Peptides against a protein of PDB entry 5H65. Designs and how they scored, part 29

Target 1, 294 residues: chain A of PDB entry 5H65
Amino acid sequence: QYLERTPLCAILKQKAPQQYRIRAKLRSYKPRRLFQSVKLHCPKCHLLQEVPHEGDLDIIFQDGATKTPDVKLQNTSLYDSKIWTTKNQKGRKVAVHFVKNNGILPLSNECLLLIEGGTLSEICKLSNKFNSVIPVRSGHEDLELLDLSAPFLIQGTIHHYGCKQCSSLRSIQNLNSLVDKTSWIPSSVAEALGIVPLQYVFVMTFTLDDGTGVLEAYLMDSDKFFQIPASEVLMDDDLQKSVDMIMDMFCPPGIKIDAYPWLECFIKSYNVTNGTDNQICYQIFDTTVAEDVI

## One batch from the design tools (peptide; aimed at target 1 S108)

Design b2_p9_3_s2 (made by RFdiffusion4, then SolubleMPNN; from b2_p9_3 with E2F G6S)
Fold by OpenDDE base, seed 5:
Structure b2_p9_3_s2 (fold): chain B 294 residues (1-294), chain A 9 residues (1-9)
Amino acid sequence: as target 1 above (294 residues)
Amino acid sequence: LFELASEII
């Protein structure tokens, strides 16, 4: 619906909840560092969590590599298996399971790998040569997802995470339910494995000033605001530079706010109860800034 | 496929 532009001074006097169209300058924003603004969000329980760092993943995969692949779980109707022993001093065993499509091994660009005992580096390299990789472990009767603290699916440079709270994990053989075993759509994989996928989101607080008033607005957005997917930005230097450029455009360092460009956006107000105090908060929604960037 | 993986592992 069309909303008329409302000055911030008028908005600040109104009760929540309401929706507004505004034109304001971005006085400041937090966090300043892009990596701190990217979070994982559960669409079901609404938990926000940090994206695991490489160091965190290294630990998880190192721990996973301490377990020996179960020989009984090799070479099923779903996948063909190969085991390597690394030539390094640790003699680590790595099992790779190549998922078949209708009993036939697909092309590399269509092939899902299940990996036991792989390092982050190996997994990332594999995901660049194959369609996707799932880190797994040997369960009692079947392969299982390794750990929801790590990606459940790595596809290209994208790490897909699942919600530990909302997911009810199913064994890897449930991938048999997928009709299409070539594209490996993350949502379909998640559904088959009982995973509630987390969403990458930009999480920022904007201080907005239109000369009539100042308010803080919360931004939680996956791909609309910057027209850049939050899921890709951490792994792509060019996308990071693009986001930084956009933020520098709206909030240029070293100049006065009078010279800042105008930002047009939609905000919604909502009530937050903090003890005995009721506070009105604001959230940016349905806003794309990239189109306004010349 | 196996050869391709073996180049990485």
Scores: peptide ipSAE 0.535, ipTM 0.964, DockQ to the pose 0.899
OpenDDE base, seeds 1, 2, 3, 4: peptide ipSAE 0.533, 0.532, 0.532, 0.533; ipTM 0.964, 0.964, 0.964, 0.964

Design b2_p9_3_s3 (made by RFdiffusion4, then SolubleMPNN; from b2_p9_3, 3 letters changed)
Fold by OpenDDE base, seed 4:
Structure b2_p9_3_s3 (fold): chain B 294 residues (1-294), chain A 9 residues (1-9)
Amino acid sequence: as target 1 above (294 residues)
Amino acid sequence: LFEKASEII
């Protein structure tokens, strides 16, 4: 879709909703810290929430570790189980369940591991050894997801979260419905377990200035704007550096705005009603930031 | 598989 460039001064006078192509300088942005800009977004209820910090996860898993695995739930048709008692942690019991494919244990790189009583550290290490890890707890009749405040699925360094509001959790035996028990596609796992998966998004507010006017535009983007997945950036130092470099390029510290590069982007206006006040807001969409090699 | 897990737990 081709849109002609519209100056900000003209945009600021128009009613919403409309779409625009703009060329402006990034005067400033918020939040300044990358980790603060990464959020979880529900595609269903549109709630934005913070990505849990490691400290938050530690607490959740510590609490989970206070629960004793139910021996009656071990070794089902779906999974083979083993329980360990830790020697150095006051006798913490850890149960590991390896999900079988058609009654056969898969290879490590294809294996889904269910874990009861694991620490964050253990879970993270396990996720690097096996295809996927699900933190679980013993329910009354079956294993259940531990807590939607924690990842429902961990694959390598990627933590997959579910929406507490929109999810209706089902027991772990519902994984039997999966035809493919080797790839462990997050969406398929989520569907089987009644989880509405959350999406990682960059959430930022840009103050844009083209010399004719200034407006604030909201950015909510998963992977298009930076060409970097929001789902991976928190766990990858190089990706973090890349985002920081991009932001520094457009909004260099200690330099006057006159020297800033131009940012080309699409913005859409929309109406927000706050009581009796109608406000026009702007959102960046369908925009990829390319490093202009001058 | 269990042996690998036991190395971590």
Scores: peptide ipSAE 0.552, ipTM 0.966, DockQ to the pose 0.920
OpenDDE base, seeds 1, 2, 3, 5: peptide ipSAE 0.550, 0.549, 0.546, 0.552; ipTM 0.966, 0.966, 0.965, 0.966

Design b2_p9_3_s4 (made by RFdiffusion4, then SolubleMPNN; from b2_p9_3, 4 letters changed)
Fold by OpenDDE base, seed 2:
Structure b2_p9_3_s4 (fold): chain B 294 residues (1-294), chain A 9 residues (1-9)
Amino acid sequence: as target 1 above (294 residues)
Amino acid sequence: LFEEASSII
């Protein structure tokens, strides 16, 4: 729908909900650090949560490694299993289950690994060599997902997370329902295991100023705004630099706002009720800024 | 596949 440009002073006087096209300067933004702006969002319950840090994952995988793999759950129709004992003083047992396609072991680039007792470092190395890795544990009758606080699937450098609130976990044998056991599509894996996948999103607050007024607008976007996936940015230094460059372009440090470039975007207003207080808030939507940089 | 994993574990 075509929207005419509306000055911020006019928007600030209007009731919500409405949609606007604006042209404004980015006076400031928060958080300033990119790592703080990337969150996990549940599409079902709309909970926002922090992306786990490496240290958090290390603890989870260390705890998982204290459990001994159940020998009875090895070598099923779904997977072939191998167990290693590490040479460290603790003698950690690591079980790797190689998922078969129609009873045949696939090529490494098509192979899903299920791992018990692996470290984050080992899992990451495996995910770079194989198609993907699922951290698992021995359940009563089958392998189960280790913990939804950790990735349910690691594919390349991407960690896929599930919502603890919305997921109803199913045992690993439910992967048999997948028709395609070569690409290991994260959404298909999640569906088979009863996981509601979380989405990586950029979450920022922009202070916008067009000289007629100032408003704060919320940004929650996965890949459109920067034309950079939020799912990849934390693991890629070049993507991080690109986002930083975009933000520095619109909000350059050490210069006056009068010299800032104009940002064109769409915003929607909405009502927020905090007890008896009604507030109008604004959210950026359907906006791409990277096209204006060319 | 097993050898490839063995090099990491």
Scores: peptide ipSAE 0.484, ipTM 0.957, DockQ to the pose 0.900
OpenDDE base, seeds 1, 3, 4, 5: peptide ipSAE 0.484, 0.483, 0.482, 0.483; ipTM 0.957, 0.957, 0.957, 0.957

Design b2_p9_4 (made by RFdiffusion4)
Pose (drawn by RFdiffusion4):
Structure b2_p9_4 (pose): chain A 289 residues (1-273, 279-294), chain P 9 residues (1-9)
Amino acid sequence: QYLERTPLCAILKQKAPQQYRIRAKLRSYKPRRLFQSVKLHCPKCHLLQEVPHEGDLDIIFQDGATKTPDVKLQNTSLYDSKIWTTKNQKGRKVAVHFVKNNGILPLSNECLLLIEGGTLSEICKLSNKFNSVIPVRSGHEDLELLDLSAPFLIQGTIHHYGCKQCSSLRSIQNLNSLVDKTSWIPSSVAEALGIVPLQYVFVMTFTLDDGTGVLEAYLMDSDKFFQIPASEVLMDDDLQKSVDMIMDMFCPPGIKIDAYPWLECFIKSYNVTQICYQIFDTTVAEDVI
Amino acid sequence: SLEDLVEID
C-alpha cells in the first residue's frame, strides 16, 4: 500500500545517519572469491578475523600429536579416559575422554569428547557420531584447551572459535560448572572455559546501481540475507553451492547489467568518523529458493 | 560401548 523506493541519486545528496528502502541492481561485488566473505567477529572487542585454514589447523593438531597424554589426568569424576596406540604414525597416542553426566556416560549424541593427539579428520568424524569435541592437551595440573588458534568446540558442522584478546582461558575441570552434561550449549561451554566466542559473519561489499546513481553498501550478517548460516557454510558443500548460485543470480559473470534481476533491500547510512552504507532487515531468500 | 564408536586412523 505505501511501498515506495528511494533513488540512489537522492540518497547520495543526503547526510547520515538515515535509512532507505531501495531497489537496485548488483553491478558488482567483492569478494570475487566467495569463501573469503566468511569472517569471525568478536562481540566484545569488535575485531574481525580470518577463519583458520585446514593447513593451519593440521599444523596445530599434528603438533599436539607429538605430546604424550599424562596418565595423572585420566579417569576423573568428570570423565572416563581411553588411550589408543598407533603404528607408523611417529609413535602417536590418542586420548579420548568421555564426559560423564552425574557419574554416568550419556547417549553418544549427548556425550562430549575431549581429545588429545587427534587429527582434524578424526575430530570431524567423531563430531558426527558424538555431540561434540573439544581439542585438549595435558597441562601441569589439568587438561587444557589445545590452542585458541584451533576451535574450542566442534559441534555438528560448526567449528566454534574464541577471541584470543578477550578470553581468559580456564582449565577443563571448570566444565563441572555446566548445568548439565547433555545439552552442551556452545555459549555455556565457552563461559565455563573463560572463552569469549567469536561470531561467524558474511562480509561483502556490494556496488549497487539503479540507473540514477551508484553506491557501495556493505553486507555484514550471520544468517539473515542468504538464509544460510555463516557458522556452517565453510564445512557444508550444499550451503556453499547455494551462496554461489544466489550471487550468480544477482550478478552473473560476463553478461550485462541490463539482464540482472533487481535487489529489493533496505540500506542504512552512517558516519565512519565520509558516509558509508550497509544492508539491513533484508533477505533475498524469502522470495528466492 | 561408546568406545566402540571411536575409530583411530

Design b2_p9_4_s1 (made by RFdiffusion4, then SolubleMPNN; from b2_p9_4 with D9E)
Fold by OpenDDE base, seed 4:
Structure b2_p9_4_s1 (fold): chain B 294 residues (1-294), chain A 9 residues (1-9)
Amino acid sequence: as target 1 above (294 residues)
Amino acid sequence: SLEDLVEIE
């Protein structure tokens, strides 16, 4: 995969698509806030979505909590159910369904919880204790995923989301198809439930300048560029700090660009048609910058 | 039991 280094001025004159190796300074980047740079990407339809904010999730789960669990759907061969009635909140009922493995309740760290009527806070606490939690609601014949606007699976601090466009949701009983009901691999859960899982990605626009020219390059990367998973960064202060440090290193505030370090990366050009306007865009690929920080 | 680990607000 060796490519000779090409100056930006030369790249800017060439037709797309092509791949280049470049050495340039990061003049600027957008968005400036890390939270804004993390998106959800569908590998199938390629739609980019915003990661739901806690406030958004609160609303979803609050709405779900207004629904009473259906008694007829409790205690199946797949799960054992218990109902809690809150002392406050007008006696909100919360159903927790403990998924069994071959009819036996597993250990807490291996047990998948299906929660019906839980708040975000309750769900998050449960995910920390039990590792795997799925927010659900009572359907007509079975439990169903609550809402694809919310995580379909929460494991620890990781929220797994599904694509609304590409997913064809199936009822919870389809989890029976899983041979292993202890590990709860997100992809397996998604497949069983008809969910196309979304991928966390860093999405940024870099303005690159090598002294010969300036171009904007698009970055969409899940874990390679920073060597930090986009799926974890929002929930980890240390990881956030690391990303910020990396960006500050390449684009330090308060100093002139002449003092900026050089960034080596691969970019590919591609054609974009917007109506009658044809333009060439650039995307960063197969690039890791974290190694350069050390 | 697993149930004992559940905390509902």
Scores: peptide ipSAE 0.431, ipTM 0.950, DockQ to the pose 0.899
OpenDDE base, seeds 1, 2, 3, 5: peptide ipSAE 0.428, 0.430, 0.430, 0.430; ipTM 0.949, 0.950, 0.950, 0.950

Design b2_p9_4_s2 (made by RFdiffusion4, then SolubleMPNN; from b2_p9_4 with E3F D9E)
Fold by OpenDDE base, seed 3:
Structure b2_p9_4_s2 (fold): chain B 294 residues (1-294), chain A 9 residues (1-9)
Amino acid sequence: as target 1 above (294 residues)
Amino acid sequence: SLFDLVEIE
């Protein structure tokens, strides 16, 4: 796409909706903390929600660990099961189900684990050793996903979440529909289990100034703007540093805005109605900062 | 085996 550059002063006078190409300086942005800027977004209902914190997940998995695995659901054609009893006073029962491919147990790096009663720590350790981990619970007739408030799939350090509003959960045996039981593509797993996967997104508000005017532009982007996946940034210190460096480059602390670099980006205007108030808002789109630095 | 990789408290 191509658009002529438009000064902010002109944009501020125009009706919405419209698309613009702009060249402006990033006067300021919010939130300032990276962790606060990463959200989960449903592509279907468009709900934005917070990424669960470790403490939140601990509670969910602790609650799940209070339920005893059903022996009747162990060792099916889909998976082989093993039970562990913890040595603590509670004697927690943990069931791990190893999903088979055509009746054969795959290699660890290709194996999907279904875990009942595991703690967050245990699950995370498993996800680093195996291809994939799904927290599950014993249902009435089959294993079921534990809770959509927790990840439905963990692969390494990546936590995949599903939308509670849009998902209609199906039992674990529906994984049988997957032809490839080695790669365990998140979207395929989600589809099999009736889950609408959420997308990690960077959510920020930029205050842009080109010398002719100032406007606030909303950023909601998963991996294009920074060329860094929002899904990985929370678990990778190097990626976090990279994002911070980019933001510091465009909005360096301790210096005057006159010395700020120019940012070229696309913004679109849209109307927002709050009661009797009608406002024009702006959103950044189709922009990669790494390529648009001037 | 796969089972040996599982660590439970």
Scores: peptide ipSAE 0.371, ipTM 0.937, DockQ to the pose 0.870
OpenDDE base, seeds 1, 2, 4, 5: peptide ipSAE 0.368, 0.365, 0.368, 0.364; ipTM 0.937, 0.937, 0.938, 0.937

Design b2_p9_4_s3 (made by RFdiffusion4, then SolubleMPNN; from b2_p9_4 with E3S D9E)
Fold by OpenDDE base, seed 4:
Structure b2_p9_4_s3 (fold): chain B 294 residues (1-294), chain A 9 residues (1-9)
Amino acid sequence: as target 1 above (294 residues)
Amino acid sequence: SLSDLVEIE
């Protein structure tokens, strides 16, 4: 790499901001639980927030299911609509809108579904079959995104979220602006609907020790560090195990630090002001620890 | 049809 290796003792004496290449042992890290390390990050306002839990989503979709789909909004040039009525409940109405590509229904694996009144379970099943699902509600004149507290787009097991602060939502008919209505790229969908997409990130604090000094480095990374997407890890047991294995490799439990492997990474220093106190902090960047590309 | 693939509880 471009940067020369610098010992931590030297880094600790230098002013920020600077970039360094280091070789150190991972003495410890926090949080220890993977689920606690995965957050949603807004690239504009930089808000970090928790990934909604299943229970949170259940509440949102249950609330949405209490609303009746507006018949006037069904079967437009953009989508064909079908209504289901549940039998074992209070006759819950579920509307599924199949988005057309230039007036033609695409194949199931390329078809975007807009769903009104669906449960989390139903939506998840649909996302596996059709790949792309947007939870929606009937607005005054058009379908609208249901709630930014829920995913604006579900693709397979991936939940795409938007920032409430930075988004200026537009109605569903704005999907017409997309020339290609088969791939349903999350960023394109977000742009069409006025959504600022949130990014899944691993958020961790590493305590690094190279024998000359100790410093804490902040990790906020989406998919480079582990070569595992933060967006997928929560829904994939194998990926979770992989991350755990990586962390255990660098910071093995029950073993003294002298036996720890060396971690090579890049860190950047930056200044943080807390009142009158100026502090130098460190962040890991452009670092991959996984040997195999997943 | 596409609708045949939809499962509603």
Scores: peptide ipSAE 0.442, ipTM 0.953, DockQ to the pose 0.905
OpenDDE base, seeds 1, 2, 3, 5: peptide ipSAE 0.438, 0.439, 0.440, 0.440; ipTM 0.952, 0.953, 0.952, 0.952

Design b2_p9_4_s4 (made by RFdiffusion4, then SolubleMPNN; from b2_p9_4, 4 letters changed)
Fold by OpenDDE base, seed 4:
Structure b2_p9_4_s4 (fold): chain B 294 residues (1-294), chain A 9 residues (1-9)
Amino acid sequence: as target 1 above (294 residues)
Amino acid sequence: SLSDLVTVE
């Protein structure tokens, strides 16, 4: 961007909204724990919500597994269905629907599976072996997405979630609108099913200090700041370590701030009204981590 | 079995 560097002391005196380029030290940040900073954000209603834990998903899929797949909904022009009955005490029935491309079953590495009655463990294993998995349930006349509290799409270790408030769910047969049924793009799947996809974001508050002033800047970023996708970090120990190392580099524990590296970034100011109080807040944007040794 | 399906690559 073309913005000139502005000292924090000058920024603190100006009205919002404005955009700035700054050079400052990261005095502190919150939350300190990485897992607490990863959230799901709706681009439409802007609600932030927690990423569901494994235990939460277990409950949802356990509940789904208590429902018997409807035989009338099996084997359509869109998908071929296979049914398994477990040998456990309950004899759980699991339906796997293999989505076809123009009537032909794709290769396993490009096939979308619709899972009805599967456990989290089974679904995760399938998503690692096949291209994509959608948890579904039997509706009145068609298969439907199981629950927006669970992922609407799982690809490998990536869980894609939808917004409960903004989504207007459509039945599974709407996947027919997708011309290419081999490369299952999350956004395309979401659109076909009436889902507003949530975005994984890092949410942090940075306290920035350039020696002239101190301000708090809000960070909400999906993959640009750290050059690490928020959607992948929770499932990858190496990525977690990388983020931790970055934060430790900019804000090293036990070291005086005068020895901290300089952070160059863009911030934008905006007005916030809280009751009768009006305040100016700041948000980091269009920034990739970079340090200056000066 | 479902287990067999899971192991298919």
Scores: peptide ipSAE 0.031, ipTM 0.751, DockQ to the pose 0.252
OpenDDE base, seeds 1, 2, 3, 5: peptide ipSAE 0.028, 0.000, 0.027, 0.029; ipTM 0.746, 0.308, 0.740, 0.731

Design b2_p9_5 (made by RFdiffusion4; failed a check: a repeat of another design)
Pose (drawn by RFdiffusion4):
Structure b2_p9_5 (pose): chain A 289 residues (1-273, 279-294), chain P 9 residues (1-9)
Amino acid sequence: QYLERTPLCAILKQKAPQQYRIRAKLRSYKPRRLFQSVKLHCPKCHLLQEVPHEGDLDIIFQDGATKTPDVKLQNTSLYDSKIWTTKNQKGRKVAVHFVKNNGILPLSNECLLLIEGGTLSEICKLSNKFNSVIPVRSGHEDLELLDLSAPFLIQGTIHHYGCKQCSSLRSIQNLNSLVDKTSWIPSSVAEALGIVPLQYVFVMTFTLDDGTGVLEAYLMDSDKFFQIPASEVLMDDDLQKSVDMIMDMFCPPGIKIDAYPWLECFIKSYNVTQICYQIFDTTVAEDVI
Amino acid sequence: SLEDLVEID
């Protein structure tokens, strides 16, 4: 009834901060390599970080495999422990600690594992069969998180990361403070270990063109615009294909802008200290499947 | 046992 659209030339003449409903074509976008759009964002210090690569994580987990699990930290009231020996793996030993709920191991889909000396591949397989996995190492007096450079919790396809600057790391026994040992809410796990969780976000720069003007608008969201969770996309091939197809739909490589579909969206202007623009309250996924 | 679900490669 009252759906009207503001041309870009009119927006460029106005001061910030304001909000606009627009319709424009996606002339171009960055990043060209879409996997680089997935960033980690700390809600406490507002820093933006890269997600560690497989090679980075492999280094951490292989380095963890050189350390011997400490027998003194095995079989507590919090967890049962089991050590596996290996062959042809530089004498590696793997410790898996099964976390109990009131002195009883829960079902595998509710059971959290703590693992010393495991590979990324093994941790990912364990995450399918069990509720979740925390990479750990034998500290002086207690089990401790392996490294904040690696995920503090792997749950399903989500690798949860914490902020190195904002976190004050606590040892594993502090998991006793969790209300139960079956739900394993990631924010609750992070609080018990003194970790400030990072948030996954898609970060992209869109060049919008409606024929009256041109404008650069940022995309920064976790799951609204694509209806694809940024927290899952790096570990899910189907979600990656969906992002590829949506961006190929709005901005196909090689063909002209005349043939592109229109992008209906809101944008908000703001002062940085020059005026910048950002997409908000917008999804392409509701009308596109 | 839950241990039977664990495989170490």

Design b2_p9_5_s1 (made by RFdiffusion4, then SolubleMPNN; from b2_p9_5, 3 letters changed)
Fold by OpenDDE base, seed 4:
Structure b2_p9_5_s1 (fold): chain B 294 residues (1-294), chain A 9 residues (1-9)
Amino acid sequence: as target 1 above (294 residues)
Amino acid sequence: SLSDLVEVE
C-alpha cells in the first residue's frame, strides 16, 4: 500500500486509529535477546504464550511414555501399527502408527507417524526422517492428541502448537477427512483435529526517533519483517545470527544514533483503555526490513 | 528395533 510519509511529531498529535508511513531511526528495542522475542500467538483469542522449552516437552513426553498403548486401537484402515519394547527403561512400550493413503503406505518422506510413548529425542529423530510426527495417546475408542502443551505436529525441526482455549479436539480418525494423506499441511491437520493453530511471532518494542519526535511501536510479526520465519529461528543458528545482524545494523551497539541507518516502515495507531485512562499505541505492520537494507 | 527405525535414512 501507499501512504505519504508523516513525521513522528505530527503522528503523536493525531487521534487513533490511523495508518502511517514513517522514516525513523531505531533508537532502541526490547527484548534484547532473540529467544525472548519469539512467542506463540492465537489468531482467535489473541493469547500470547511462551514457546515451550525442551525441558517442558521432556516432562510431557515422559508422562506420556508411562501410558500403555491400547492394542484395540492398533492397525486400522487409517494406519498400520508397530510396537517396540525398550530394554533399559522398564520395558517402555512405544507404538508407531504409519498413516496410510487410501490403504497404501506412502514413502517415508511423505509419511505421517502417530507416536505413543516416544521420548522427545526419539520423536525429533523420527521427524527428521519422516514427513510428519503427531504425538498421540490411546483414548477410549480412538487415538487422540497427546497434549496441546506439546506440539500437535512436528515436521523436521518445526513444532506446531495449538491453542488450548480455542481448540475443540477431535479424535485421530478425523484425519480420514483429508483427501491427500501425503502432504500433511499443518492447517489441514489442525482443521481435521479441531485445533486452532498458534502462530510463531516475533514480539518486540521499538523506540523510533526521526528527529522530530520519539514513539514506541509494537512489532508482532511471523515472517515478513525479517524475512525469516519465527517458526524456524529458534532451531537454526544461522537464522538467529541473521536476525541479530539485522538488529545490529539498525541499532549498532557503541555507536551514536546520528550514525544509525534510517528505517522505513508502516505503523498503525490504536486506542488502548486501561481503566479510566485512554492511551494511543502504535504497531508496525506490512514492513520488511530486508528490503530497506538493499 | 525402535533404534533401527529412528536411524533409518
Scores: peptide ipSAE 0.086, ipTM 0.850, DockQ to the pose 0.258
OpenDDE base, seeds 1, 2, 3, 5: peptide ipSAE 0.080, 0.083, 0.073, 0.084; ipTM 0.849, 0.850, 0.856, 0.850

Design b2_p9_5_s2 (made by RFdiffusion4, then SolubleMPNN; from b2_p9_5, 3 letters changed)
Fold by OpenDDE base, seed 1:
Structure b2_p9_5_s2 (fold): chain B 294 residues (1-294), chain A 9 residues (1-9)
Amino acid sequence: as target 1 above (294 residues)
Amino acid sequence: SLADLVEVE
């Protein structure tokens, strides 16, 4: 798409909706902390959710660990089960179900584990060793996803979340619908289990100033703006540093705005109605900032 | 053991 550059003062006078190309300086942005800007977004209902903290997950998995795995649900045609009993006072039982591909156990790097009663630490360690891990619980007739407040799928350091509002969870046996039980594509797993996957997104508000006017623009982007996936940034220190460097470049602390670099981006205006009040808002779209500028 | 399973290295 090609648009002529429009000064902010002109944009501020126009009705919505419209699309613009602008050249402006990033006067300020919020939130300032990167981890606060990463959210989960539902592509269906468009709700934004916070990424659960480690402490939140600890609680969820601890609660799950209080439940004893149902022996009747172990060792099906879909998976082989192994049970461990911890040596602590509680004697916690942990069940790991190894999903089979056509009755055969896959290689560790291709294997999906269903874990019942595991702690966050244990689950994370398993996800690093094996291809994929799904936290589960014993349902009435089948294993079921533990909780959509926790990841439905963990692959390495990536936590995949589902939308509570839009998902209609199905039992674990629905994984049988997957012909290839080795790749474990998150979208395929989600579909089989009736999960609407959430998307990691950067959510920020930019205050843009081109000298003719000032406007706030909303940024919701998964991987284009920074050319860094929001899904990976929280688990990678180098990526975090890169984002911080980019933001510091456009909005350097302790320097006057006159010395700020120019940011070229696309924004779209849209109407927001809150009761009887109508407001025009702006959102950044289809914009990539080059990391190489640093 | 579970410990053995969760140990990666």
Scores: peptide ipSAE 0.066, ipTM 0.839, DockQ to the pose 0.289
OpenDDE base, seeds 2, 3, 4, 5: peptide ipSAE 0.066, 0.062, 0.064, 0.059; ipTM 0.838, 0.833, 0.839, 0.828

Design b2_p9_5_s3 (made by RFdiffusion4, then SolubleMPNN; from b2_p9_5 with E3S D9E; failed a check: a repeat of another design)
Amino acid sequence: SLSDLVEIE

